# Ledger of designs, part 29: peptides against a protein of PDB entry 3VZA

Target 1, 98 residues: chain A of PDB entry 3VZA
Amino acid sequence: RVERLCKSKELFEERLGLEIRRIHNEQLQFIFRHIDHKDPDKPYMFTLSINEQGDYEVTSCTPPLDCISEFQLKVRETNNFSAFIANIRKAFTALSFK
Target 2, 62 residues: chain B of PDB entry 3VZA
Amino acid sequence: AAYVTQLYYKISRIDWDYEVEPARIKGIHYGPDIAQPINMDSSHHSRCFISDYLWSLVPTAW

## One batch from the design tools (peptide; aimed at target 1 F81, target 2 Y3 R13 D15)

Design b2_p20_1_s3 (made by RFdiffusion4, then SolubleMPNN; from b2_p20_1, 9 letters changed)
Fold by OpenDDE base, seed 2:
Structure b2_p20_1_s3 (fold): chain B 98 residues (1-98), chain C 62 residues (1-62), chain A 20 residues (1-20)
Amino acid sequence: as target 1 above (98 residues)
Amino acid sequence: as target 2 above (62 residues)
Amino acid sequence: EREALDKEDVKELLRKIIES
């Protein structure tokens, strides 16, 4: 089972171009790659925590997204985390087309 | 990695067939109404295309 | 329903990952 889980994680990381890391101060880092077709390894990332109120809180976003605050509001309202992540990736993708 | 893999599933709704050869991207995407198979030859696509395609399966409606 | 349960599961999953 452990081997299957590890392989599954690796498949997700490579195929979705999304890496999830636990970082300091009780945060998760979401790292998107495969965004820029001209630079597939360029990372687009944000960090996330669950604050004292139990709400999703984006603690950083690199590169910055104008829409990230709105998305934080939306995910708090809907609790649709899947859409939250997908929309962030969509926004990063749009940003890559300057 | 158990919780992380579960999180990936909750995000993408994709279940991989991990027993196929590495060059084959095979799995199932579970949409709200119907499950759709995923079956791609990775040698025929760029990494970016593959990722873009898979993410296109994920609804963005809030 | 399953969708509502899934949404709660995600936040709990995140907590478990953060606290692991």
Scores: peptide ipSAE 0.694, ipTM 0.952, DockQ to the pose 0.527
OpenDDE base, seeds 1, 3, 4, 5: peptide ipSAE 0.692, 0.692, 0.684, 0.692; ipTM 0.951, 0.951, 0.948, 0.951

Design b2_p20_1_s4 (made by RFdiffusion4, then SolubleMPNN; from b2_p20_1, 7 letters changed)
Fold by OpenDDE base, seed 3:
Structure b2_p20_1_s4 (fold): chain B 98 residues (1-98), chain C 62 residues (1-62), chain A 20 residues (1-20)
Amino acid sequence: as target 1 above (98 residues)
Amino acid sequence: as target 2 above (62 residues)
Amino acid sequence: RLEELDATDVKELLQKILNS
């Protein structure tokens, strides 16, 4: 089972180009790759925590996204975490063309 | 690891077929209305194309 | 298995990851 879980994680990481890491201060780091077709390994990332109020909180975003604060608001309102992550990737993709 | 894989499913709604050869990207995407099969040969596509395609399956509507 | 995941609160899942 452990071996299968490791395989699953690796498949998601490679196929989605999304790595999820637990980092210091009770945060999750989401690292997108495969965004820039000219530089597939270039990372686009943000960090996330659940604050004391129980709300999603983006603690960093690199490169910065103008829309990240709006997305944080939307995910708090809808609790649609899937759309949250997908929209962030979409925004990073748009940024890569600039 | 278990929770992380569960999170990937919550994000993507994709369930992989783990019994196929590594070059075969096979699974099921569970959309809100219909489940769609995923079945592609990774050797015929770039990593970026594959990722873009899979993410295109994920709704962005809030 | 997937039915259980569909019913799981994502925030709870995130917290479990953070506490693991």
Scores: peptide ipSAE 0.782, ipTM 0.963, DockQ to the pose 0.930
OpenDDE base, seeds 1, 2, 4, 5: peptide ipSAE 0.780, 0.779, 0.780, 0.779; ipTM 0.963, 0.963, 0.963, 0.963

Design b2_p20_2 (made by RFdiffusion4)
Pose (drawn by RFdiffusion4):
Structure b2_p20_2 (pose): chain A 98 residues (1-98), chain B 62 residues (1-62), chain P 20 residues (1-20)
Amino acid sequence: as target 1 above (98 residues)
Amino acid sequence: as target 2 above (62 residues)
Amino acid sequence: FSPIEEKLEEEAEEVYEEDH
């Protein structure tokens, strides 16, 4: 029941290396791990809210990505949240080789 | 708890097989077109490869 | 739920129903 839900969350967290946290001020924090193969536990994170217009809004990105504003505009236009998350992860992987 | 796992599905389109040994990464990836099985031995791979591989199943086209 | 939780939950339910 609830055990299955917790198990599912842990499987996603471990397997995708992605954790989602509800934090202060109406925000969700997305934390990617398993990005740098030399340091698998190092986190890359961004925070997101739905603003008063009902739009996706990235409220911070640590470390910064120069393309995340473009991604914000694209996710707003297409409503493709899956691709938005996937493209942010690709950007953090690339940033790790810079 | 349910709302986060539902979002994981929205993001990855993966449903896990919850009835397998912990060492097996088993599930199905869904998409526009036919669903694809996943059955990997976690002992054969690094955590990073598993994550990179699974994420490669997620389309990046907008 | 917060605005972000509500929006993402509704979208996640739709995606699931389309797939299953």

Design b2_p20_2_s1 (made by RFdiffusion4, then SolubleMPNN; from b2_p20_2, 8 letters changed)
Fold by OpenDDE base, seed 5:
Formats: structure tokens, sequence, C-alpha cells
Structure b2_p20_2_s1 (fold): chain B 98 residues (1-98), chain C 62 residues (1-62), chain A 20 residues (1-20)
């Protein structure tokens, strides 16, 4: 099982270009790569925690996204975490076009 | 850890086939409707294309 | 687990019984 779990994580990280890390202050960090086709290793990331009310809270976003506050509201309303992450990736993708 | 894999599934709804050759990206995406097979030769695509393709399977509708 | 992880997993659909 340990072998499969390690392999699974590696496959998801490489294929989705998404790394998930536990960081300080009880937060998760989501790191997207493979966003910029000209610079595949360039990271696009945000951090997430639970606030005092028990709601999802984005604590940082680099580079910043104007839509992140709206997405935070949407995920609180819908609990559609998949759409939340996918929309953030889509927004980062749009931002990568310079 | 198991929770990491569960989190990736919660996000992507993808289940990989772990028994295939490393260059083969094979699995199933369990979307809201019919499940869709994934079957790609990674040697034919860039890392960015592969990621973009897989993420394109994930609905963005709230 | 942290509160964020607990919330995510409690809301998650567990498909594989081997993963918990």
Amino acid sequence: as target 1 above (98 residues)
Amino acid sequence: as target 2 above (62 residues)
Amino acid sequence: MTPIEKKLLEEAEKVKAEDF
C-alpha cells in the first residue's frame, strides 16, 4: 500500500502539475506548475486554511488573482472544491499569457 | 499518505491505472456524467499539454 | 490532521476502500 500511495502521489504531481503541501499555521499550499508552456517549472500557488467560522479561507495567492475572493465565496456556497481548484488553475493559466 | 491520494481524487476525480508502462498515462475520469477513459502516450506530448488536457476533464461549473 | 484536511476529507467521496 505504501508503495502504491507513493506512486499515486508522484503520478498526480507530475501529470496534473499540482503539488499539495502542509505548511505552517495549519494551512495547505497548492502549487501549480505546467501552467506557462514557455516556462513549465514556474510555480503558481495559493494557500488555504479554515477560519474561525470553519470556512475555507485563502491566505495567500502568488501571483495574485483578482477573482480569488469570488472563488472563495463560491466554494463556501457550493462546497465544490474540485471546481474551486480547477477555476484557480484556469485563472492562473489566463494570467500566464504575457 | 492515503489522505493525499484522496485529496487528489476529490480535486480531479481521476483514478490511475498503476499497472501500465511509465510512459502510458492511463486511467479513468469519473465526472458528473459518464466515466471517461484516459489513455495517452506521454512521449507524444509536452508536460504542459498533458496537464492542460487532464485539467480540461475537470468541470469548472460551480 | 489539520482542520483544513479534516474538512476536505469529511466532504470527500471515498471511492477506494483501501484508502482511508
Scores: peptide ipSAE 0.503, ipTM 0.930, DockQ to the pose 0.445
OpenDDE base, seeds 1, 2, 3, 4: peptide ipSAE 0.502, 0.487, 0.499, 0.489; ipTM 0.931, 0.928, 0.932, 0.928; seed 3 fails the geometry check

Design b2_p20_2_s2 (made by RFdiffusion4, then SolubleMPNN; from b2_p20_2, 8 letters changed)
Fold by OpenDDE base, seed 3:
Structure b2_p20_2_s2 (fold): chain B 98 residues (1-98), chain C 62 residues (1-62), chain A 20 residues (1-20)
Amino acid sequence: as target 1 above (98 residues)
Amino acid sequence: as target 2 above (62 residues)
Amino acid sequence: MTPIEKKLLEEAKKVKEEDF
């Protein structure tokens, strides 16, 4: 089981181009790669925490996304975390063409 | 490890088939309507294409 | 686990009884 779980993480990281890390100040960092086809290893990332009210809070976004605040609002309203992450990737993808 | 795997499933709704050769990307995406099989030969695609394709399976509707 | 991880776990439980 442990072996499979480790393999699972590696498969997801490579296939989705998404790395998830626990970082300082009780945050999660989401790092997207495979966004820019010209530079597949270029990272697009954001960090996430829980605020005093218990709500998801984006604490950083690199490169910046104008839509990230709206997505934060949407995930708070819907709790659709999957759509939240997918929309962020979609936005990063669009940004890579600019 | 278990937590990370569960988080990836929460995000992607993909369950991999772990009993295939490394070059085979095989699994199932569980969408709200139907279960979509995944079966790709990674040697035939770029890393970016593979990722884009898999993410295309994930609904963006809130 | 951290608060963010706890919330993810709690929300997952509401949907399909996922554990983190």
Scores: peptide ipSAE 0.500, ipTM 0.932, DockQ to the pose 0.446
OpenDDE base, seeds 1, 2, 4, 5: peptide ipSAE 0.489, 0.469, 0.182, 0.494; ipTM 0.930, 0.926, 0.922, 0.931

Design b2_p20_2_s3 (made by RFdiffusion4, then SolubleMPNN; from b2_p20_2, 8 letters changed)
Fold by OpenDDE base, seed 5:
Structure b2_p20_2_s3 (fold): chain B 98 residues (1-98), chain C 62 residues (1-62), chain A 20 residues (1-20)
Amino acid sequence: as target 1 above (98 residues)
Amino acid sequence: as target 2 above (62 residues)
Amino acid sequence: MTPIEKKLAEEAEKVRAEDF
């Protein structure tokens, strides 16, 4: 099972171009790659925590996204975490065409 | 590691087939409607294309 | 597990139960 879990993580990281890390201050870091077709290794990332009210809170976003606050509101309203992550990736993708 | 893979599933709704050749991207996407198979030869596509394609399976509707 | 991980794990379990 451990072998499968390790392989699973590797497959997801490579195929989705998404790495997930636990970082300081009880946060998760989401790192997207494969966004810019001209620079596939360029990272696009954000960090996430739970605030005092128990709600998802974006604590950083690099590069910054104007829509991130709206997405934070949407995920709090819907609990659709999948759409939350997917929309962030879509926004990063759009930003890569700068 | 179990938590991480569970989180990836929560995000992507993809279940991989782990018993295929490394170059074969095979699995099932469990979308909001019906499950759809994934079956790609990675050697025929760029990393970015593969990622874009897989993410295109993930609904963005809230 | 941290608070965010706990929240995500709980929600992830709901998704898995829905699909399987």
Scores: peptide ipSAE 0.646, ipTM 0.954, DockQ to the pose 0.823
OpenDDE base, seeds 1, 2, 3, 4: peptide ipSAE 0.639, 0.640, 0.643, 0.626; ipTM 0.954, 0.954, 0.954, 0.952

Design b2_p20_2_s4 (made by RFdiffusion4, then SolubleMPNN; from b2_p20_2, 10 letters changed)
Fold by OpenDDE base, seed 4:
Structure b2_p20_2_s4 (fold): chain B 98 residues (1-98), chain C 62 residues (1-62), chain A 20 residues (1-20)
Amino acid sequence: as target 1 above (98 residues)
Amino acid sequence: as target 2 above (62 residues)
Amino acid sequence: MTPIEKTLNEQALEVKAEDF
């Protein structure tokens, strides 16, 4: 089972170009790659926590996204975490075209 | 690792076929209405194309 | 399992057409 779980994570990381890391202060870091076709290894990332009220809170976003505050509001309203992550990737993709 | 893999599934709704050869990207995307099979030869596509395609399966409607 | 991982795995839900 452990081997299958490790393989699963590796497949997701490579195929989705998304790495998820545990970081300090009870946060998760989401690192997107494969965004810029001219530089596939260029990272686009944000960090996420649960605040004192129990709500999703984006604690950093690199590069910054104008829409990230709106997305944070939307995910709090809908709890649609899948759409939240997908929309962030879409926004990073749009940003990569400059 | 179970926790992060579960999160990947909640994000992507993709279940991989782990028994195929490494060059074969095979699985199923479970959308809200229809399940879509995934079956690609990774040697025929760039990493960016593969990722873009897979993410295109994930709905962005809130 | 960290608290945030637990919270996300429990609370991250896809919006369904059904209200149940």
Scores: peptide ipSAE 0.340, ipTM 0.926, DockQ to the pose 0.306
OpenDDE base, seeds 1, 2, 3, 5: peptide ipSAE 0.103, 0.113, 0.182, 0.333; ipTM 0.918, 0.917, 0.922, 0.921

Design b2_p20_3 (made by RFdiffusion4)
Pose (drawn by RFdiffusion4):
Structure b2_p20_3 (pose): chain A 98 residues (1-98), chain B 62 residues (1-62), chain P 20 residues (1-20)
Amino acid sequence: as target 1 above (98 residues)
Amino acid sequence: as target 2 above (62 residues)
Amino acid sequence: FLEELDKLDTKELIKKIIES
């Protein structure tokens, strides 16, 4: 029951290396791990809210990505949240080789 | 708890097989077109490869 | 269930998470 739900969350966290935290001021924090193969536990994170217009809004990105504003505009336009998350992870992987 | 796991599905389109040994990464990836099985031995791969591979299943086209 | 979840708006789902 609830055990299955917790199990499912842990499987996603471990397997995708992605954690989702609900934090202060109506925000969700997405933390990617398993990005740098030399340091698998190092986190890359961004925070997101749905603003008063009902739009996706990235409120911070640590470390910064120069393309995340473009991604914000794209996700607003297409409503493709899956691609938005996938493209942010690709950007953090690339940033790790810079 | 259910709302976060639902969002993981929305993000990855993966549904896990919860009835397998912990060492097996088993599930199905869904998409526009036919669903694809996943059945990997976690002992054969690094955590990073598993994550990178699973993420490669997620389309990046907008 | 997965078919109903595919039809659910992601922004609404995120709001449900925030408000939970």

Design b2_p20_3_s1 (made by RFdiffusion4, then SolubleMPNN; from b2_p20_3, 6 letters changed)
Fold by OpenDDE base, seed 3:
Structure b2_p20_3_s1 (fold): chain B 98 residues (1-98), chain C 62 residues (1-62), chain A 20 residues (1-20)
Amino acid sequence: as target 1 above (98 residues)
Amino acid sequence: as target 2 above (62 residues)
Amino acid sequence: RLEELDKEDVKELLRKILES
């Protein structure tokens, strides 16, 4: 089972181009790659926490996204975390075209 | 560690077939309406294309 | 397994990750 779990994580990381890390101060870091076809390893990332009120809170976004605050509001309203992550990737993709 | 893979599923709604050869990207995407199979030969596509395709399966409607 | 996972709140899953 442990081997399967490790393989599963690796498959998701490679195929989705999404790495999820636990970082300091009870935060998760989401790192997108495979965004820029000319530079597939270029990372696009944001960090997320659950604040004292129990709400999703984006604590950083690199590179910055104008829409990230709106997405934070939307995920709080809908609790659609899948759409939240997908929309962020979509926004990063759009940003990569400059 | 299991929780992270569970999170990947919660995000993507993809369940991989772990028994196939490494070059085969095989699984099932559980969409809002119906489940759709995934079956790709990774050697025929770039990493970026594969990722873009898989993410295209994930609805962005809130 | 997946059926149970579909029922779980993602926020609780995130908490489990953060607390693990």
Scores: peptide ipSAE 0.773, ipTM 0.962, DockQ to the pose 0.968
OpenDDE base, seeds 1, 2, 4, 5: peptide ipSAE 0.771, 0.771, 0.769, 0.771; ipTM 0.962, 0.962, 0.961, 0.962

Design b2_p20_3_s2 (made by RFdiffusion4, then SolubleMPNN; from b2_p20_3, 7 letters changed)
Fold by OpenDDE base, seed 5:
Structure b2_p20_3_s2 (fold): chain B 98 residues (1-98), chain C 62 residues (1-62), chain A 20 residues (1-20)
Amino acid sequence: as target 1 above (98 residues)
Amino acid sequence: as target 2 above (62 residues)
Amino acid sequence: ELEELDKEDVFELLRKIINS
């Protein structure tokens, strides 16, 4: 099972170009790669916590996204975390062309 | 790490086929309507193309 | 297993990851 879990994580990281880390202060870091076709290893990332009110809170975003506050609101309203992550990736992709 | 792989599934709705050769990207995407197979030869595509394609399977509607 | 994951609230899953 451990072998399968390790392989699964590696496949998702490489194929989706998404790494998920647990970092200090009870936060999750989401690191997107394979965004910029000219620089596939360039990271686009944000950090997420669950605040004292029990709400999703984006604690950082690099590079910054104008839409991130709206997405935070949307995921709080819908709890559609999949759409949340996918929309962030789409926004990072759009940013990479500017 | 088990929870992280579960989170990847919650995000992507993809279940990989772990019994194929490493260069074969094979699995099932469980979309909102029907499940559809994934079957790609990674040697024929860039890493960015593969990622873009897989993410295109994930709905962005809230 | 996937059926159970589909039923699980992603919020609770995230909490498990954060607090693990």
Scores: peptide ipSAE 0.739, ipTM 0.960, DockQ to the pose 0.954
OpenDDE base, seeds 1, 2, 3, 4: peptide ipSAE 0.675, 0.744, 0.656, 0.731; ipTM 0.952, 0.960, 0.946, 0.959; seed 2 fails the geometry check

Design b2_p20_3_s3 (made by RFdiffusion4, then SolubleMPNN; from b2_p20_3, 7 letters changed)
Fold by OpenDDE base, seed 3:
Structure b2_p20_3_s3 (fold): chain B 98 residues (1-98), chain C 62 residues (1-62), chain A 20 residues (1-20)
Amino acid sequence: as target 1 above (98 residues)
Amino acid sequence: as target 2 above (62 residues)
Amino acid sequence: DLEELDKKDVKELLREIISS
């Protein structure tokens, strides 16, 4: 099962172009790749924590997204984390078309 | 890895078929109404295309 | 399994990852 889990993670990372890391200060880092077709390895990332109130909190976003605060509000309201991540990727994709 | 894998599923609603050849991207996407099969030959597509396609399966409606 | 995972709150899952 451990082998399956490791393989699963690798498949998701490669196929979705999304890496998830736990970083310092009890945060998760979400790293999107495969966004820019001209530079597939270019990372687009944000960090997330669950604050003391139990709410989703985006602690950083690189490159910055104007919509990230609104998305944070939406995910707090809906708890639709899937849409949250998908919308962030969509926003990063749009940003890649400078 | 277990929790992270679970999170990937929660995000994408994709369950991979782990018994196929590495070049075959095969699985099931569980949409809101129906489940749809995924079956792609990765050798025929760029990494970006594959990712874009898979993410296109994920609803963005809040 | 997937059925149980569908029932699991994503925020709880995130907490488990963060605290792991």
Scores: peptide ipSAE 0.797, ipTM 0.964, DockQ to the pose 0.977
OpenDDE base, seeds 1, 2, 4, 5: peptide ipSAE 0.796, 0.797, 0.796, 0.794; ipTM 0.964, 0.964, 0.964, 0.964; seed 4 fails the geometry check

Design b2_p20_3_s4 (made by RFdiffusion4, then SolubleMPNN; from b2_p20_3, 7 letters changed)
Fold by OpenDDE base, seed 2:
Structure b2_p20_3_s4 (fold): chain B 98 residues (1-98), chain C 62 residues (1-62), chain A 20 residues (1-20)
Amino acid sequence: as target 1 above (98 residues)
Amino acid sequence: as target 2 above (62 residues)
Amino acid sequence: SLEELDKEDVLELLRKIINS
């Protein structure tokens, strides 16, 4: 089972181009790659925490996204975390076109 | 790793086939209404295309 | 199972990851 879990994580990381890390201060870091077809390894990332109110809170976003605050509001309202992540990736993709 | 892989599923709704050769990207995407198979040869596509394709399966409607 | 996972709150899952 441990081997399966490790393989699963690696498959998701490579195929989705998404790495998920636990970082300091009770945060998760989401790192997207495979965004820029001209630079597939260029990272696009944001960090997330659950605040004292129990709400999703984006604590950083690199590069910055104008829409990130709206997405934070949307995920709080809908709890659709899948759409939240997918929309962020979509926004990063749009940003990569300059 | 268990919780992280569970989160990947919660995000993507993809369940991989772990028994196929590494070059074969095979699994099932569980959409809101229907489950669709994934079955592609990674050697025929760029990493970016593969990722873009898989993410295209994930609804963005809130 | 996937069925059980579909029923789990993503927020709870995130907390489990953060506190793991």
Scores: peptide ipSAE 0.766, ipTM 0.962, DockQ to the pose 0.960
OpenDDE base, seeds 1, 3, 4, 5: peptide ipSAE 0.765, 0.766, 0.761, 0.764; ipTM 0.961, 0.962, 0.961, 0.961

Design b2_p20_4 (made by RFdiffusion4)
Pose (drawn by RFdiffusion4):
Structure b2_p20_4 (pose): chain A 98 residues (1-98), chain B 62 residues (1-62), chain P 20 residues (1-20)
Amino acid sequence: as target 1 above (98 residues)
Amino acid sequence: as target 2 above (62 residues)
Amino acid sequence: LTLEELDKLDTKDLIKKILE
């Protein structure tokens, strides 16, 4: 029951290397690990809220990505949250080789 | 707990097989078109490859 | 929810449920 839900969360966390945390001020923090193969535990994170207009809003990005504002505009336009997350991960992977 | 796992599905479109040994990464990836099975031996791969591979299943087109 | 129900669910609404 609840065991299955916790198990599912842990499988996603370990396998995708992605954790989701509900933090202060109506925000979710997305933490990617397994990005840098030389340092698999190093995190890359961004935070997100749904603003008062009901729009996606990236409220911080650590380390910064120069394309995340463009991604914010695209996710608002297309409502494609899956592609938004996938493109942010691709950007962190690329950043790690800069 | 359910809401986060539901969002993982929305993001990745993966449904795990919860009835397998921990060493097996097994599940199905869903998409616009026919669903695809996943059955990997975790012992044969690094954690990073597993994550990179699984993420490569997620389309990046907007 | 079933997979079918999740396919029809708005992601922003789901995020709001997580935030609540």

Design b2_p20_4_s1 (made by RFdiffusion4, then SolubleMPNN; from b2_p20_4, 9 letters changed)
Fold by OpenDDE base, seed 3:
Structure b2_p20_4_s1 (fold): chain B 98 residues (1-98), chain C 62 residues (1-62), chain A 20 residues (1-20)
Amino acid sequence: as target 1 above (98 residues)
Amino acid sequence: as target 2 above (62 residues)
Amino acid sequence: MSLEELDKTDVKELLRQILS
């Protein structure tokens, strides 16, 4: 089971180009790669926590995204975490062309 | 690790087939309306293309 | 857990478990 879980994580990381890490102060770091086709290993990252009110809170975004605050609002309203992550990746992708 | 893989599923709605050769990207994407198979030969595509394709399966509508 | 059970799970709970 442990081996299967490790394999699953690795498959998701490589195939989606998304790494999820637990970092200090009860935060999750989401690291996107495979965004820039010219530099596939270049990371695009944001960190997330659940604040005291129980709401999603983006604590950092690198590189910065103008839309990240709006996405935070949307995910709080809809609780559609999948769309939240997908939209962030789409935004990072668009940013990579600038 | 279990919770992380569960989170990946919650994000992507993809369930991988773990019984195939490493070069085969095989699984099922569970969309809101229908489930569709994933079946790719990774040797035929770049890592970026594969990721872009898989993410294209994930709805962005809130 | 099964995919059916996972579909019923709140994503925030998963996040909390990862952070625990």
Scores: peptide ipSAE 0.790, ipTM 0.963, DockQ to the pose 0.903
OpenDDE base, seeds 1, 2, 4, 5: peptide ipSAE 0.789, 0.789, 0.789, 0.788; ipTM 0.963, 0.963, 0.964, 0.963

Design b2_p20_4_s2 (made by RFdiffusion4, then SolubleMPNN; from b2_p20_4, 8 letters changed)
Fold by OpenDDE base, seed 3:
Structure b2_p20_4_s2 (fold): chain B 98 residues (1-98), chain C 62 residues (1-62), chain A 20 residues (1-20)
Amino acid sequence: as target 1 above (98 residues)
Amino acid sequence: as target 2 above (62 residues)
Amino acid sequence: MSLEELDKTDVFELLRKILE
């Protein structure tokens, strides 16, 4: 089971080009790759926490996204975390075209 | 670790077939209305194409 | 847990479990 879980994580990381890491101060780091077709390994990332009010909070975004604050609001309103992540990836994709 | 894989599912709604050969990307995407099979030969596609395709399955409507 | 059970789980609670 542990073996399958490890394999599952690796499959998701490679196929979705999304790595999820727990980092300091009780945050999650979401690292997107496979965004820029010219540089598939170039990372696009943001960090997320749950603040003292119990709300999703984006604590960093690299490169910065103008829409990230709006997405944070939307995910708080809808609790649609899937759409939240997908929209961020879409935004990073658009940004990669400069 | 188990929670992270669960999170991947919550995000993507994809369930992989773990019993196939590594080059075969096989699974099921559970959309809001229809479940659709995934069955790709990774050797036929770039990593970026594969990722873009899989993410295209994920609705962006809030 | 099954996918059916996971579908019923709130992602917020899942995130809390990851972060705790």
Scores: peptide ipSAE 0.766, ipTM 0.962, DockQ to the pose 0.886
OpenDDE base, seeds 1, 2, 4, 5: peptide ipSAE 0.763, 0.764, 0.759, 0.765; ipTM 0.962, 0.962, 0.962, 0.962

Design b2_p20_4_s3 (made by RFdiffusion4, then SolubleMPNN; from b2_p20_4, 10 letters changed)
Fold by OpenDDE base, seed 1:
Structure b2_p20_4_s3 (fold): chain B 98 residues (1-98), chain C 62 residues (1-62), chain A 20 residues (1-20)
Amino acid sequence: as target 1 above (98 residues)
Amino acid sequence: as target 2 above (62 residues)
Amino acid sequence: MSIEELDKMDVKELLRQILA
């Protein structure tokens, strides 16, 4: 089971180009790679926590996204976490072309 | 690790086939209405293409 | 864990467990 879990994580990390880490102060860091086709290893990342009210809270975003506040609102309203992550990646992708 | 892999599924709705050779990207994507197979040879595509393709399976509608 | 069980999981609760 442990071997399967480790393998699963590695497969997701490589295939989705998404790494998920626990960082300080009870936050998760989401690191996207494979965004810039000219620089596949360039990271695009944001950090997330659940605040005292129990709401999703983006605590950082690098590079910054103008739409991140709207996405935070949307995920709070819909609880569609999948769409939240996917839209962030989409936004990072768009940013990579600028 | 278990929780993280579960989170990956909640994000992507992909379940990998772990019994295939490393170069084969095989699994099932569970869309909102229908499940569709994933089956591609990673050696024929860039990492960026593969990731873009897989993410294209994930709905962005809220 | 089955796909059915995974689909029933609340993401926010999952995140809480990860961060616990």
Scores: peptide ipSAE 0.788, ipTM 0.963, DockQ to the pose 0.860
OpenDDE base, seeds 2, 3, 4, 5: peptide ipSAE 0.788, 0.786, 0.785, 0.788; ipTM 0.963, 0.963, 0.963, 0.963

